# Designs tried in a protein design run: peptides against a protein of PDB entry 6B4J. Part 59

Target 1, 315 residues: chain A of PDB entry 6B4J
Amino acid sequence: DITMQWYQQLQDASMQCVLTFEGLTNSKDSQAKKIKMDLQKAATIPVSQISTIAGSKLKEIFDKIHSLLSGKPVQSGGRSVSVTLNPQGLDFVQYKLAEKFVKQGEEEVASHHEAAFPIAVVASGIWELHPRVGDLILAHLHKKCPYSVPFYPTFKEGMALEDYQRMLGYQVKDSKVEQQDNFLKRMSGMIRLYAAIIQLRWPYGNRQEIHPHGLNHGWRWLAQILNMEPLSDVTATLLFDFLEVCGNALMKQYQVQFWKMLILIKEDYFPRIEAITSSGQMGSFIRLKQFLEKCLQHKDIPVPKGFLTSSFWRS

## One batch from the design tools (peptide; aimed at target 1 D268)

Design b1_p24_7_s4 (made by RFdiffusion4, then SolubleMPNN; from b1_p24_7, 13 letters changed)
Fold by OpenDDE base, seed 2:
Structure b1_p24_7_s4 (fold): chain B 315 residues (1-315), chain A 24 residues (1-24)
Amino acid sequence: as target 1 above (315 residues)
Amino acid sequence: SEIEKKLEEEAKRLFEKMLEEHKK
């Protein structure tokens, strides 16, 4: 299976990255520990500062991240920090940066859907300049949200239930699995972030180049999801999230083909979702239904709320 | 990449398959 091969390749690359900077992370040397912490902060704080406030601020954040990844010194916590401070510094920063982007999907976007766009445009721009960061973003995303691949992890013989739950994307702490609503909220955030990344380009880059991970992957995602059996509540939720964020872009890109796909979803796939939807899960189902019906009726997919405009970049 | 190309080909195949099945 090519999808699983792709998944595994990315996971392997991520694991190899971790092994590469293990010396830095496991060092008992005080100086190494200091460097690690400085690099970690330098990598993650700028991402946490991403907001919808002003395009100029977003550019500053982007430039800082790019500078750091380029081996230039950056100011962080009142100190000059550079990946050159340690041989494993670059690998570590790339990993932590990628991890932080996904975490922002999991947390910030989950709570504030509009945050997907400024985070995604920075991620996309960084990905264009630093492909390894992009691969690591996918690796982190896929691990936390297998539905972003998509695939459904399977229970294997001898596997602990908790481990299976974790593979499905659930957080399990002290033998307690997270509530379904919290799980779906986190998954939604990550899917929305992904849907935003695949359609956005950093406006100050070379836009003539092909998107490093563009809408073709969105089309692929849909094709694969629709060829999988729906999961209760999960499929309806994430399919809606995905289409709400990138449906307009897909419509523009694929035109007639997109509408054929949407009709297929409504006529063939949606009844399958309905068949597995319980009374307690009708919210997600109804939301998807209304969205599909509205889009088909109007022959239009609305631009998502929070989509970055030219006015944003002039601020 | 080669794997991305294969993924796209697979997506195309799956889409065509779905459309054919929908017509039935």
Scores: peptide ipSAE 0.478, ipTM 0.904, DockQ to the pose 0.821
OpenDDE base, seeds 1, 3, 4, 5: peptide ipSAE 0.460, 0.453, 0.464, 0.460; ipTM 0.899, 0.896, 0.899, 0.897

Design b1_p24_8 (made by RFdiffusion4)
Pose (drawn by RFdiffusion4):
Structure b1_p24_8 (pose): chain A 315 residues (1-315), chain P 24 residues (1-24)
Amino acid sequence: as target 1 above (315 residues)
Amino acid sequence: HEELLEEIEELAEEAEPVTPPKPP
């Protein structure tokens, strides 16, 4: 409940932001749409540019967003644009910027697991300088993936199925329901991004402040889901690609306590899945063992493939 | 195993925020 109460605080706090700019979106004038068009454009593209080439150019995207959020003018396609044009624009750009980070994790990181880090460092940096943006990231991240909270949505009695599948985060339309394969990845990429944000810190600017969403939330996440019964395919999958990404940082921080948590899922939580999962979905539960059988005996959890090296930063 | 679960749950409640070191 401490979590579910905190879960609601962010959600209804985001709905307050959905209404603070109410009128900027619900506007049909020509100029009214041009403004809504140029802001969302110049605020959600730099996030899409986030590449793995070098941290040298990764700073441009960070600065371009810091200037845009802090109110300074920003060069866009054609003429320069700024938030000073409209008082509602700031509380609007922060909304659209937040959704993009999770959306970049939704599509890109789900397919390309390594791009989680170059995106997360910009987000973990923008979270420091502007905390309001972070709560909005925790807002969208939580609804599109309630498994990141983590809380498994229970079945409310007397309701149709298509109503329930939407609560699980499946993308569903009038008659189309998102397949399980093309769904499971959308969740992987979201918590792989979440598992990266909590362990990375923006290097530049020399800040003595602390990480806004510390690695502590990585411990509670593993603990909060390992104390409850696992879902068949969702848990064994998400439990793996979270440890692959953030298992190295947790091993260093909570040295022995983290290993205790691992020798528990090995002999106490693995059986909790072997029966729950049918023979047609053991694919995820198998990767989870192949991951630990090594890590437990190697006394090491490999650094996540795609970690930003020193060469990446200088270069 | 149950004792480990209790220790893990207590540590999850008592743990403080952790700031990771900056990359090189």

Design b1_p24_8_s1 (made by RFdiffusion4, then SolubleMPNN; from b1_p24_8, 14 letters changed)
Fold by OpenDDE base, seed 4:
Formats: C-alpha cells, structure tokens, sequence
Structure b1_p24_8_s1 (fold): chain B 315 residues (1-315), chain A 24 residues (1-24)
C-alpha cells in the first residue's frame, strides 16, 4: 500500500531524527541539559504565542522561528539561544518545533477551531523554507492522528490493547483510555490544522513556488477517506472538520470536480456512515449531514471562520 | 453514482504531484 509506505517513510525519518539528537537528549551533562531546555523553549514558545491578534505579531513569531532554524541566535527565556550551541541542535529544534505545531492542533485548535489558520500559515511558511520541518510535522501528525494519513491502524496478533488504543490515537494513562469525546476533540483539532496547512501560504514568502504540501493532498485525503470503510463517529466528525476548513479552498481549486466529490460523499458515502452510526453518535452525523446539504443547496462552501484576511496582515 | 466515481478517478489521476495516489 503506497499510503502505508508513505506513512512508514515519514515515521522512519522521524525516528532517525530522534536518533540523530539522542546525544543531546540523553546527556547527563549539566550544560547539555541546559542547552536542550533552552533549545526546546526556543522552538516551542514562539508557536505557543501564535494568535489571531495581529498579523505583525505573527510575522515576528515567524521571523523568530525562521531565524532559529537558520542558525541565528534568538532571545528565549532571557538568553541568547542558537542551534549552533550543540551539533545536534538543529535536528532537535526541527523535531520539537514540528511536534509543537501538531500539539497546537491537538490542544489549541481542538478547543478553538479558528486558531487553526494562524498556526497553519506559520507552519506552511516554515515548511516552505525548511522542508524537513514539514516532513516532521507530517510524521508527528500521522502518529498522533492516523486519520490524517488517512488509515485505520489494525490490531496485530500479540499487541496489547493499550498499544492498539494508542495507535488509534487515544491517550492511555494509568491503564485508562481517553474518553471518546476528548479523543475526537483532539483528532478534530489536528485534522483542522492539517486542512488549514494545505491551503495556506505565508504571504511574505515566494508565492511563485508550489505549496510544499498543498490542496492536491486535500483531494488525496478525501479520496482516500472515501475508499475506506467509515468508522463510527470518527469518520463523520473528521470529514466534517476537514470540509469545513478546506472545502471552500478545494471548491475554488477543483470546481466542478469537487462538487462531484461532494455529491459522491452525500449519495454514496453518507449512507455508509449512517449505517454504522448509533443513536448516541448522531450528533456528528447530523452535523455532517447539515453541512453537506447546506453546501449542495446553496452551491457554495463558506469561507471557514478564522480564515485570515488582508486586514489581519495589515494589523 | 458509478459515473461520478469513474469521472473522479480519471480526474484524480491528473492531480500531480500527489503521494500517495488519490484513488486506487
């Protein structure tokens, strides 16, 4: 399966990255520990500062992240921090930065859907300049949310149930699996972030270049989902999340073909979702239904709430 | 619709570059 090969390739690259900076992460040296923590903060704090408040502030954050990745010193925690402080510093920062972007999907976007756009535009812009960060974003995203690939992890013989649950994206702590609502909330955030990334370009970059992971991957994602058996609650939830965030962009890009896709979703795939939807899961199903019906009726997909406007970039 | 599916498959083949393929 080509999808699984791609998934595995990204996971292997991510694992290799971890091995590359193992010396930094496993060091018992006090200075190395300090450098590690400083680099981790320098990589992650700017991402946590991303907000919808002002385009100028978003640019400052972007410039700081880019500077760090470019080997320039940046101020973090009152100290000058550079990836040059350790030979493994760049790999570590790229990994932690990518991890943090995905974590913002998992946490911030999960709670505040509109936060997807400012996070995504920074992630996209950084990805254009630092392709390895993009690959690591995908690796982290795919590992936490296999539905972003998409694929459904399978239970393997001899696998512990907890490990299978983790593969599905559930958090398992103290032998307690995460509640379904919390799980879906986190998955939703990550899917929304992904759907935002694939459509957004950093406005101060070279727009003549092709998006490193653009809307063609949105089409791919939909196509792959439609070729999979739906999962109860999960498919309805994430399909809605995806379409709400990037449906307008896909419509603009693929026009009539995208409308055919929506018709296919409504006529062929939606009944399959319905067939596996229990009475307790009707919320996600109804939400998807209403969205699809509204879009088809109006022959339009609304611009998602939180989409960045020209006024945002002038602020 | 089978027709829509076939059309979408053909169209999907034109979308490049894509990894992995859009439709099997």
Amino acid sequence: as target 1 above (315 residues)
Amino acid sequence: SKEIMEELKKFSETIKPVTPPLLP
Scores: peptide ipSAE 0.405, ipTM 0.869, DockQ to the pose 0.186
OpenDDE base, seeds 1, 2, 3, 5: peptide ipSAE 0.025, 0.022, 0.023, 0.019; ipTM 0.627, 0.531, 0.546, 0.517

Design b1_p24_8_s2 (made by RFdiffusion4, then SolubleMPNN; from b1_p24_8, 12 letters changed; failed a check: too like the target's own chain)
Amino acid sequence: SEEIMEELKKAAETIKPVTPPLLP

Design b1_p24_8_s3 (made by RFdiffusion4, then SolubleMPNN; from b1_p24_8, 13 letters changed)
Fold by OpenDDE base, seed 2:
Order: structure tokens, then C-alpha cells, then sequence
Structure b1_p24_8_s3 (fold): chain B 315 residues (1-315), chain A 24 residues (1-24)
């Protein structure tokens, strides 16, 4: 399976990255520990500062992240920090930055769906300039949300139930599995972030270049979902999240072909989702149904709430 | 319909992202 090969390749690259900076992470030296913490803060704090407030602030955050990745010194916590402070500094920063972008999907976007767009446009712009960060974003995203690939992890003989639950994307703490609603909320946030990344370009970059992971990957994701048996509650939830965020962009890009895809979802895939939907899970199914019916009736997919306007970039 | 599926498959093959080689 080409999709599983791609998944595994990204996971292997992520693991190799961790091994590359192991000297920095495992150092007992006080100065190395300080450098590690300074680099970690420099990589992650700017991402946490991303907001919907002003385009000018978003540009400042982008420039800071790009400067750090370019080997330039940046101010973090009142200190000058550079990836040149340690030979493994760049690899460590790229990994932690990518991890933080996915974490913002898992936490911030999960709670505030509109936050997907400013986070995604920065992530897309950084990915364009730093492809390794993009690969690491995918690796982190795929590991936390296998449905972003998409695939459904399988139980292997001799596997602990908790390990299988973690592979499915559940958090397991103190032998207690995460509640389904919290799980779906986190998965939704990550899918919404992904759906935003694939459609957004950094407006101050070279927009003549091809998007490093563009809408063609969105089409691939939909096609793969449709070729899979639906998973109870998960498929209806994430398909809605994906289409709400990037459906307008996919419609504009693929026109009649995208409408054929929506008809196929409504006519052929919905009955399969319905067949596995329990009475207690009908909410996600109904939400998806109503969305598709409205879009097909109006022959339009609305621009998602929180989409970045020209007014945002002038602020 | 089978026809729609065929058309979508053909279209999907045309726009299939070449997975860029992972940068080492």
C-alpha cells in the first residue's frame, strides 16, 4: 500500500531526526541543557503567540520563526538564541516547531476552530521555505491522528489494549482512556488544521511556486476516505470538519469534479455511514448530512468562519 | 454511479500528488 509506505517513511524520518539530536537531548552538561531549553522555547513560543488579531503580528511571528530556522539569532525569554549554539540545534528546532504546530491543532483549533487559519498560513509559509519542517508536521500529525493519512490502525496479536488505544489516537493516562467526545474534539482540531494548511499560502512568499502540500492532497484524502469502510462517529465527524474548512477551496479548484465527489458522498457513502451509526452518535451524522444537503441545494460551499481576508493582512 | 466513479478515478490519477522525496 503506497499510503502506508508514505506513512512509514515519514515516521522513520521523524525517528531519525530524534536520533540526530539525541546528543543534545541526552546531554548531562548544564550548558547543553540550557541551550536545549532556550531552543525549545524559541521554537514553540512564537507558535503559541499566533492569533487572529492582526496580520502585522502574524508577519512578525513568521519572520521570527524563519530567522531562527535560517541560523540567525532571535530574542527569546530576554536572551539571544540561535540554532548555531549546538550542532544538533537546527534538527531539534525543526522537530519541536513541527510538533508545536500539530499541538496547536490538537489543542487550540480543537477549542477554537477559527484559529486554524492563522496557524495554518504560518505553517504553510514555513513549510515552503523549510520542507523538512513540513515532513515533520506530517509525521507528528499522522502519529497523533492516523485519520489524517487516512488509515485505521489494526490491533496486533500480543498488543496491550492501551497501546492499541494510543495508536488510534486516544490519550491514555493512569490506565484511563480519554472520553470519546474529547478524542473527537482533538482529532477534529488536527483535521481542521490540515485542511487549512493545504489551501493557504503565505502572502509574502513566492506564490508562483507550487504549494509544497496543496489541495491535490485534499482530493487524495477524500478519495482515500471514500475507499475505506466508515468508522463509527469518527468518519462523519472528520469528513464534516474537513469539508467545512477546505470544501470552498476544493470547489473553486476542481469545480464540476468536486461536485461529483459531493454527490458520491451523499448518495453512495452516506448509507454506509448510517448503517454503522448508533442512535447516540446520530449528531455527527446529521451535521454532515445537513451540511452536504445545504451545499448541494445552494450549489455553493460557504467560505469557512475565520478565513483570512484582505482586511486581516492590512491590520 | 459507476460512471462517476470512473471519472473521479481518472481525475484522481491526473492530480495525484507525487509524494516529494523526503529530504534527508
Amino acid sequence: as target 1 above (315 residues)
Amino acid sequence: SEEIMKELKEFSEKIKPVTPPLLP
Scores: peptide ipSAE 0.321, ipTM 0.808, DockQ to the pose 0.194
OpenDDE base, seeds 1, 3, 4, 5: peptide ipSAE 0.270, 0.293, 0.295, 0.292; ipTM 0.796, 0.790, 0.793, 0.793

Design b1_p24_8_s4 (made by RFdiffusion4, then SolubleMPNN; from b1_p24_8, 14 letters changed)
Fold by OpenDDE base, seed 3:
Structure b1_p24_8_s4 (fold): chain B 315 residues (1-315), chain A 24 residues (1-24)
Amino acid sequence: as target 1 above (315 residues)
Amino acid sequence: SEEIKKELLEFSKTIKPVTPPLLP
């Protein structure tokens, strides 16, 4: 399966990246530990500062991240920090930065859906300039949210239940599995972030270049979802999240072909979702149904709440 | 409809990366 090969290649690249900076992460040397912590803060703090407040502040954050990845010194925690402080510094920063973008999906976007757009536009712009960061974003995203690939992990003989739960994207701490509502909330945040990334371009970059992971991957994602048996509650939830965030962009890009896909979802895929939906899960199904019915009735998909406007970039 | 599925399948072949075939 080409999709599973792609998934595995990204995971292998991510694992190889971890091995490349193992010397930095496992060092007992006090100076190496200091460098590691400084680099980790320099990579992650700017991402946590991303907000919907002002485009000028977003540009400052982008420029800081780009400067760090370019080997330039940046101010972090009152110190000058550079990836050149350690031979493994760049690999470590790229990995931690990518990890942090995905964490903002599962945490910030999960709680505030509008936060997807400013995070995604920075991630997209950084990906354009630093392709390895993009691959690592996908690797982290796919590992935490298999539904972003998409695939449904299967239980294998001899597998521990907890390991299977983790493969499905659940957090398992102290032999306690995450509650379904919290799980779906995190998955929703990551899918919404992904749906925003594939449609957004950094406005101050070279727009003549092709998006490194654009809306063609959105079409692929939908096609793959439709070729899978629906998973109870998960499919209805994440399909809604995806379509709410990038449906307008996909409509603009693929026009009549995208409308045909929505009709196919309504006519052929909905009955399959409904058949596996329990009475307690009808909320997710009803939300998806109402969204699609409204879109098909009005022949329009609304621009998502939080979409970045020209006024945002002038602020 | 089967016609819509057929049309979408043909269109999907034009999208790179290669999309999986639409199942009936």
Scores: peptide ipSAE 0.495, ipTM 0.906, DockQ to the pose 0.143
OpenDDE base, seeds 1, 2, 4, 5: peptide ipSAE 0.490, 0.456, 0.402, 0.478; ipTM 0.893, 0.873, 0.852, 0.901

## One batch from the design tools (peptide; aimed at target 1 L215 N216 Q255)

Design b1_p25_1_s1 (made by RFdiffusion4, then SolubleMPNN; its pose is not in this set)
Fold by OpenDDE base, seed 3:
Structure b1_p25_1_s1 (fold): chain B 315 residues (1-315), chain A 25 residues (1-25)
Amino acid sequence: as target 1 above (315 residues)
Amino acid sequence: EEEEELKKKLEEEKKEQEELRRQFR
């Protein structure tokens, strides 16, 4: 399975990255600990500052992240911080930055769907300049949301139930599994972020280059989902989230082929979702139904709420 | 101690971001 091979390769690369900076993370030396914390703050705080307020502020955040990844000193917490402070500094920063982007999908986008776009455009622009950060974003995303691959983790003989639940993307704390609504909310946020990343380009980059992980991966994701048996509540939720965020972009890119795919979803795949949907899961099902029916009736996919306009970049 | 400080800083930034979003909704 090519998809599972790709998944495993990204996970292996992520694990190798962790091993590479283990000396920095496990050091008991006071100076090394200080450097670690300064680098972690420098990598993660700018991502937390991403907002829909102004394009100029977003550019400042991007420039700060890019400068850090380029080995330039940046101001963080009143200190000058550089990845050159430690031989493992760059690997550590790339890993923590990628982790933070996915965490913003999991937390920020989950609660505020419109936040997907400013986060995604920064992530896309950084990915274009720093491909390793992009691979690490995918690795973190796939680990937290296997449905972004997509694949459905299977229970293996001898596996602990809690470990299986974690593989499915559930949080398990103090032997308590996350509630289904919270789980779906987090998965939705990560899928929405992913759907935004694959369609957005940083406007101040070299747009003549091919998107490092573009809409072709969105098309692949849809094809893979349609070739899988639907999961109760999960498939209806995430398919809606994906189409709401990137459906307009896919429509523009693939035109007639997109509409053929959408008809296939409505006529062939949607009944399969219906067949496994319980009365308690009708919310996600109805939302997907209404979206598909509206789009097919109007022959249009609306631009998603929060999509960044030219006016945003002039602010 | 340092990890707790980082956690506090990230939580402060999150709250600030949430407040900014409320102003522009």
Scores: peptide ipSAE 0.020, ipTM 0.472, DockQ to the pose 0.013
OpenDDE base, seeds 1, 2, 4, 5: peptide ipSAE 0.017, 0.010, 0.008, 0.017; ipTM 0.468, 0.339, 0.396, 0.468; seed 1 fails the geometry check

Design b1_p25_1_s2 (made by RFdiffusion4, then SolubleMPNN; its pose is not in this set)
Fold by OpenDDE base, seed 3:
Structure b1_p25_1_s2 (fold): chain B 315 residues (1-315), chain A 25 residues (1-25)
Amino acid sequence: as target 1 above (315 residues)
Amino acid sequence: EEEELKKKLEEEKEKERKKLQEEFR
């Protein structure tokens, strides 16, 4: 399967990246440890500062991240920090930055859906200038949320139950599996972030270039989901999340083809979701159903709440 | 019509698969 090959290639690249900077991460030298911590903070703190407050502030954050990735010194924690402080510094920063973007999906977007857009536009803009960061974003995303690929991990003979649960995206701590509601919340955040990334372009970049991971990947994702048997609660939840965030953009891009897909979801896929939905999971199903029925009735998908406007960039 | 839509969807999936193969060559 080509999708699984792509998944594996990204995971292999991510693993090779980790091996490349292992010298920096495993060093017992006090200076190397200091450099590691400084680089980690320089990569991750700006991402945590992303907010919907002002476009000017978002630009400053973007410029700081880009400067760091470009080998320029940046101020972090009251110190001048550069990836040139260690031969493995750039690889380490790219990996940690990509990881942090996905963590913001998992945490911030999970709790505040509107946060997807400012995070995604920075991620998209950085990806355009630094394609390796984009590949690492996908690798982190796919590992934490296999449904973003999409694929459903299967239990293999001899596998521990906890390892299988982790492959499915669950957190397992002290032999306790994460509650389903928390799991779905985290998966929702990551899917929403992904759906935002594929449609957004950094407004101050060279917009004449093709999006490095654009809406065609959203179309692929939908096509792949519809070719898979639905999972209880998961499919209804994530399909809603995806369509709420990028449905308007897909509608504009694919027009008639998009509406045909929505009709197919309503007429063919809904009954399949319903058949596997328990009484306790009806909430997610009903939410998706109501959303799609409303969209089909009005022949429109609303612009998602938190979508960045021209007024945001003037602030 | 539904079967035709499924067929078209499968064709689009195959196009995307081929495109991915070309991108990774």
Scores: peptide ipSAE 0.013, ipTM 0.411, DockQ to the pose 0.044
OpenDDE base, seeds 1, 2, 4, 5: peptide ipSAE 0.006, 0.013, 0.000, 0.000; ipTM 0.368, 0.364, 0.223, 0.222; seeds 2, 5 fail the geometry check

Design b1_p25_1_s3 (made by RFdiffusion4, then SolubleMPNN; its pose is not in this set)
Fold by OpenDDE base, seed 5:
Structure b1_p25_1_s3 (fold): chain B 315 residues (1-315), chain A 25 residues (1-25)
Amino acid sequence: as target 1 above (315 residues)
Amino acid sequence: EEEEKKLKELEEKEKEQEELQKLFS
């Protein structure tokens, strides 16, 4: 399976990246520990500062991240920090930056769906300039949310239940599995972030270049989901999240083909979701139903709430 | 050549819109 090969390649690359900076992370040297902490802060703090407030601030954050990845010194915590402070500094920063983007999907976007767009546009712009960060974003995303690939992890004989739950994307702490609502909330945030990334371009970049991971991957994701048996509650939830965020962009890109796909979802795939939906899961099902019906009735998919406007970039 | 390419892209978009209208009829 090409999809699983791609998944595995990204995971292998991510693991290899971790191994490359293991010397920095495991160092007992006080200076190395200081550098590690400074680099970690420099990589992650700017991402946490991303907001929907002003385009100018978003540009400053982008420029800071790009400068750091370019080997330029940046101010972080009142100190000058550079990836050149350690031979493993760049790999470490790329990994931690990518991890932080996915964490913002998992946490911030999960709680505030509109936050997907400013985070995604920065991530997309950084990915365009730093492809390795993009690959690491995918690796982190896929590991935390296998549904972003998409695939459903399978239970293997002899596997601990907790390990299987973790493979499915659940958090397991002290032998307690995460509640389904919290799990779905985190998965939703990550899918929404992904759906935003694949459609957004950094407005100050070279727009003549092809998006490094564009809407074609969104189309592929939909096709792959539809070729899979629906998973109870998960499929209805994430399909809605995906279509709400990138459905308008997919409609504009694929036109008639998109509407054929949407009809197929409504007529063929939706009944399969219904068949596996329990009475306690009707909320996600009804939400997807209403969304599909509204879109088909109006012959339009609305621009998602929080989509970045020209006024945002002028602020 | 560039104008012909734009015209062709416009014609393809118009055809796509017509097909879309047929899908909902």
Scores: peptide ipSAE 0.029, ipTM 0.529, DockQ to the pose 0.066
OpenDDE base, seeds 1, 2, 3, 4: peptide ipSAE 0.016, 0.000, 0.042, 0.021; ipTM 0.486, 0.242, 0.403, 0.344; seeds 3, 4 fail the geometry check

Design b1_p25_1_s4 (made by RFdiffusion4, then SolubleMPNN; its pose is not in this set)
Fold by OpenDDE base, seed 2:
Structure b1_p25_1_s4 (fold): chain B 315 residues (1-315), chain A 25 residues (1-25)
Amino acid sequence: as target 1 above (315 residues)
Amino acid sequence: DLEELKKLEEEKKKEEQEELRRKFE
């Protein structure tokens, strides 16, 4: 399976990255620990500062992240920080930065869906300039949300239930599995972030170049989802999340073929989702149904709430 | 038709691969 090979390659690359900076992370030296903490803060704090407030602030954040990744010193926590402080500094920062982007999907976007767009445009812009960060974003995303690949992890003989639950993306702490609503909320956030990344370009970059991970991956994702058996509650939830965020962009890109896909979902895929939907899960199903019916009726998919406008970039 | 959608996916993949090839030549 080509999809699974791609998944595994990204995971292997991520693992190799971790091994590369292991010297920095495992060092008992006080100076190394300080450097590690400074680099971690420098990588993650700017991402946490991303907001919908002003385009100018977003540009400042982008420039800081790019400067850090370019080996330039940046101010963080009142100190000058550079990836050159340690031979493994760049690898460490790239990894932690990518991890933080995915965490913002998992946490911030999960709670505030509109936050997907400013986070995604920064991530996309950084990905254009630093492809390794993009690969690491995918690796982190895929590991936390296998549905972003998409694939459904399978239970293997001899596997512990907790390990299987973790593979499915559930958090398991003290032998207690995460509640389904919280799980879906986190998965939704990550899918929404991904759907935003694949359609957005940093406006101050070279937009003549091809998107490093563009809408073709969105089309692939949909095709793959539709070729899979639906998973109870999960498929209806994430399909809605994905289409709400990037459906308008896909419509513009794929035109008639996109509408054929929507009709296919409505006519062929809905019955399959319905067949596995319990009475307690009808909410997500109904939401998806209403969305698709509205889109088909109006022959339009609305621009998602929170989409960045020209006025945002002038602020 | 799902098969038609898959064909479009494959075409886009080929285009992307060709674009990557051109960048690394």
Scores: peptide ipSAE 0.031, ipTM 0.567, DockQ to the pose 0.049
OpenDDE base, seeds 1, 3, 4, 5: peptide ipSAE 0.008, 0.018, 0.018, 0.016; ipTM 0.429, 0.466, 0.504, 0.485; seeds 1, 4 fail the geometry check

Design b1_p25_2 (made by RFdiffusion4)
Pose (drawn by RFdiffusion4):
Structure b1_p25_2 (pose): chain A 315 residues (1-315), chain P 25 residues (1-25)
Amino acid sequence: as target 1 above (315 residues)
Amino acid sequence: SPPPKTEFSEDEKIGRDLTSYPLPD
């Protein structure tokens, strides 16, 4: 409940932000759409540009967003634009910027697991300078993936199925329901991004402040889901690509206590899945063992493939 | 047996959160 109460605090706090700019979106004038167009454009593209080439150019995207959020003018396609044009624009750009980080994790990181880090450092950096943006990221991240909270949505009695699948985060339309394969990845990329944000810190600016969403939330996540019964395919998958990304940082931080948590899922939580998962979906549960059978005996969890090296930063 | 205490390499220290955190309850 401590989590579910905190879960609601962010959700209804985001709905307050959906209404604070109410009128900027619900506007049909010509100029009214041009403004709504140029802001969302110059605020959600720099996030899409986030590449793995170098941290040298990765700073441009960070500065371009810091200037845009802090109110300074920003060079866009054609003429320069700024938030000072409209008082509602700031509380609007912060909304659309937050959704883009989870969206970039939704599509890109789900397919390309290594791009989770160059995106997360810009997000873990912007979260410091502007805490308001972070709560909005925790807002969208949580609804599109309630498994990141983590809370498994229970079945409310007397309700149709298509109503329930939407609560699980499946993308559904009038008649189309998102397949399970093209769904499981959209959740993987989300928590792989979440597992990267909590361990990374923006290097530049020389800040003595602390990580806004510390690595502590990585421990509670593993603990909060390992104390409850696992879902068949969702848990064994998400439990793997979270440890592959953040298992190295947690091993260093909570040295022995983290190892105890691992030799638990090896002999106490693995059986909790072998019966729950049918023979047609053991694919996820198998990768989870192949991941631990090594890590437990190697006394090491490999650093995540795609970690930003020193060469990436200087270069 | 638990793993021996080790540290991050120099190539891994940059951009990593090296702040110490107490164990949560």

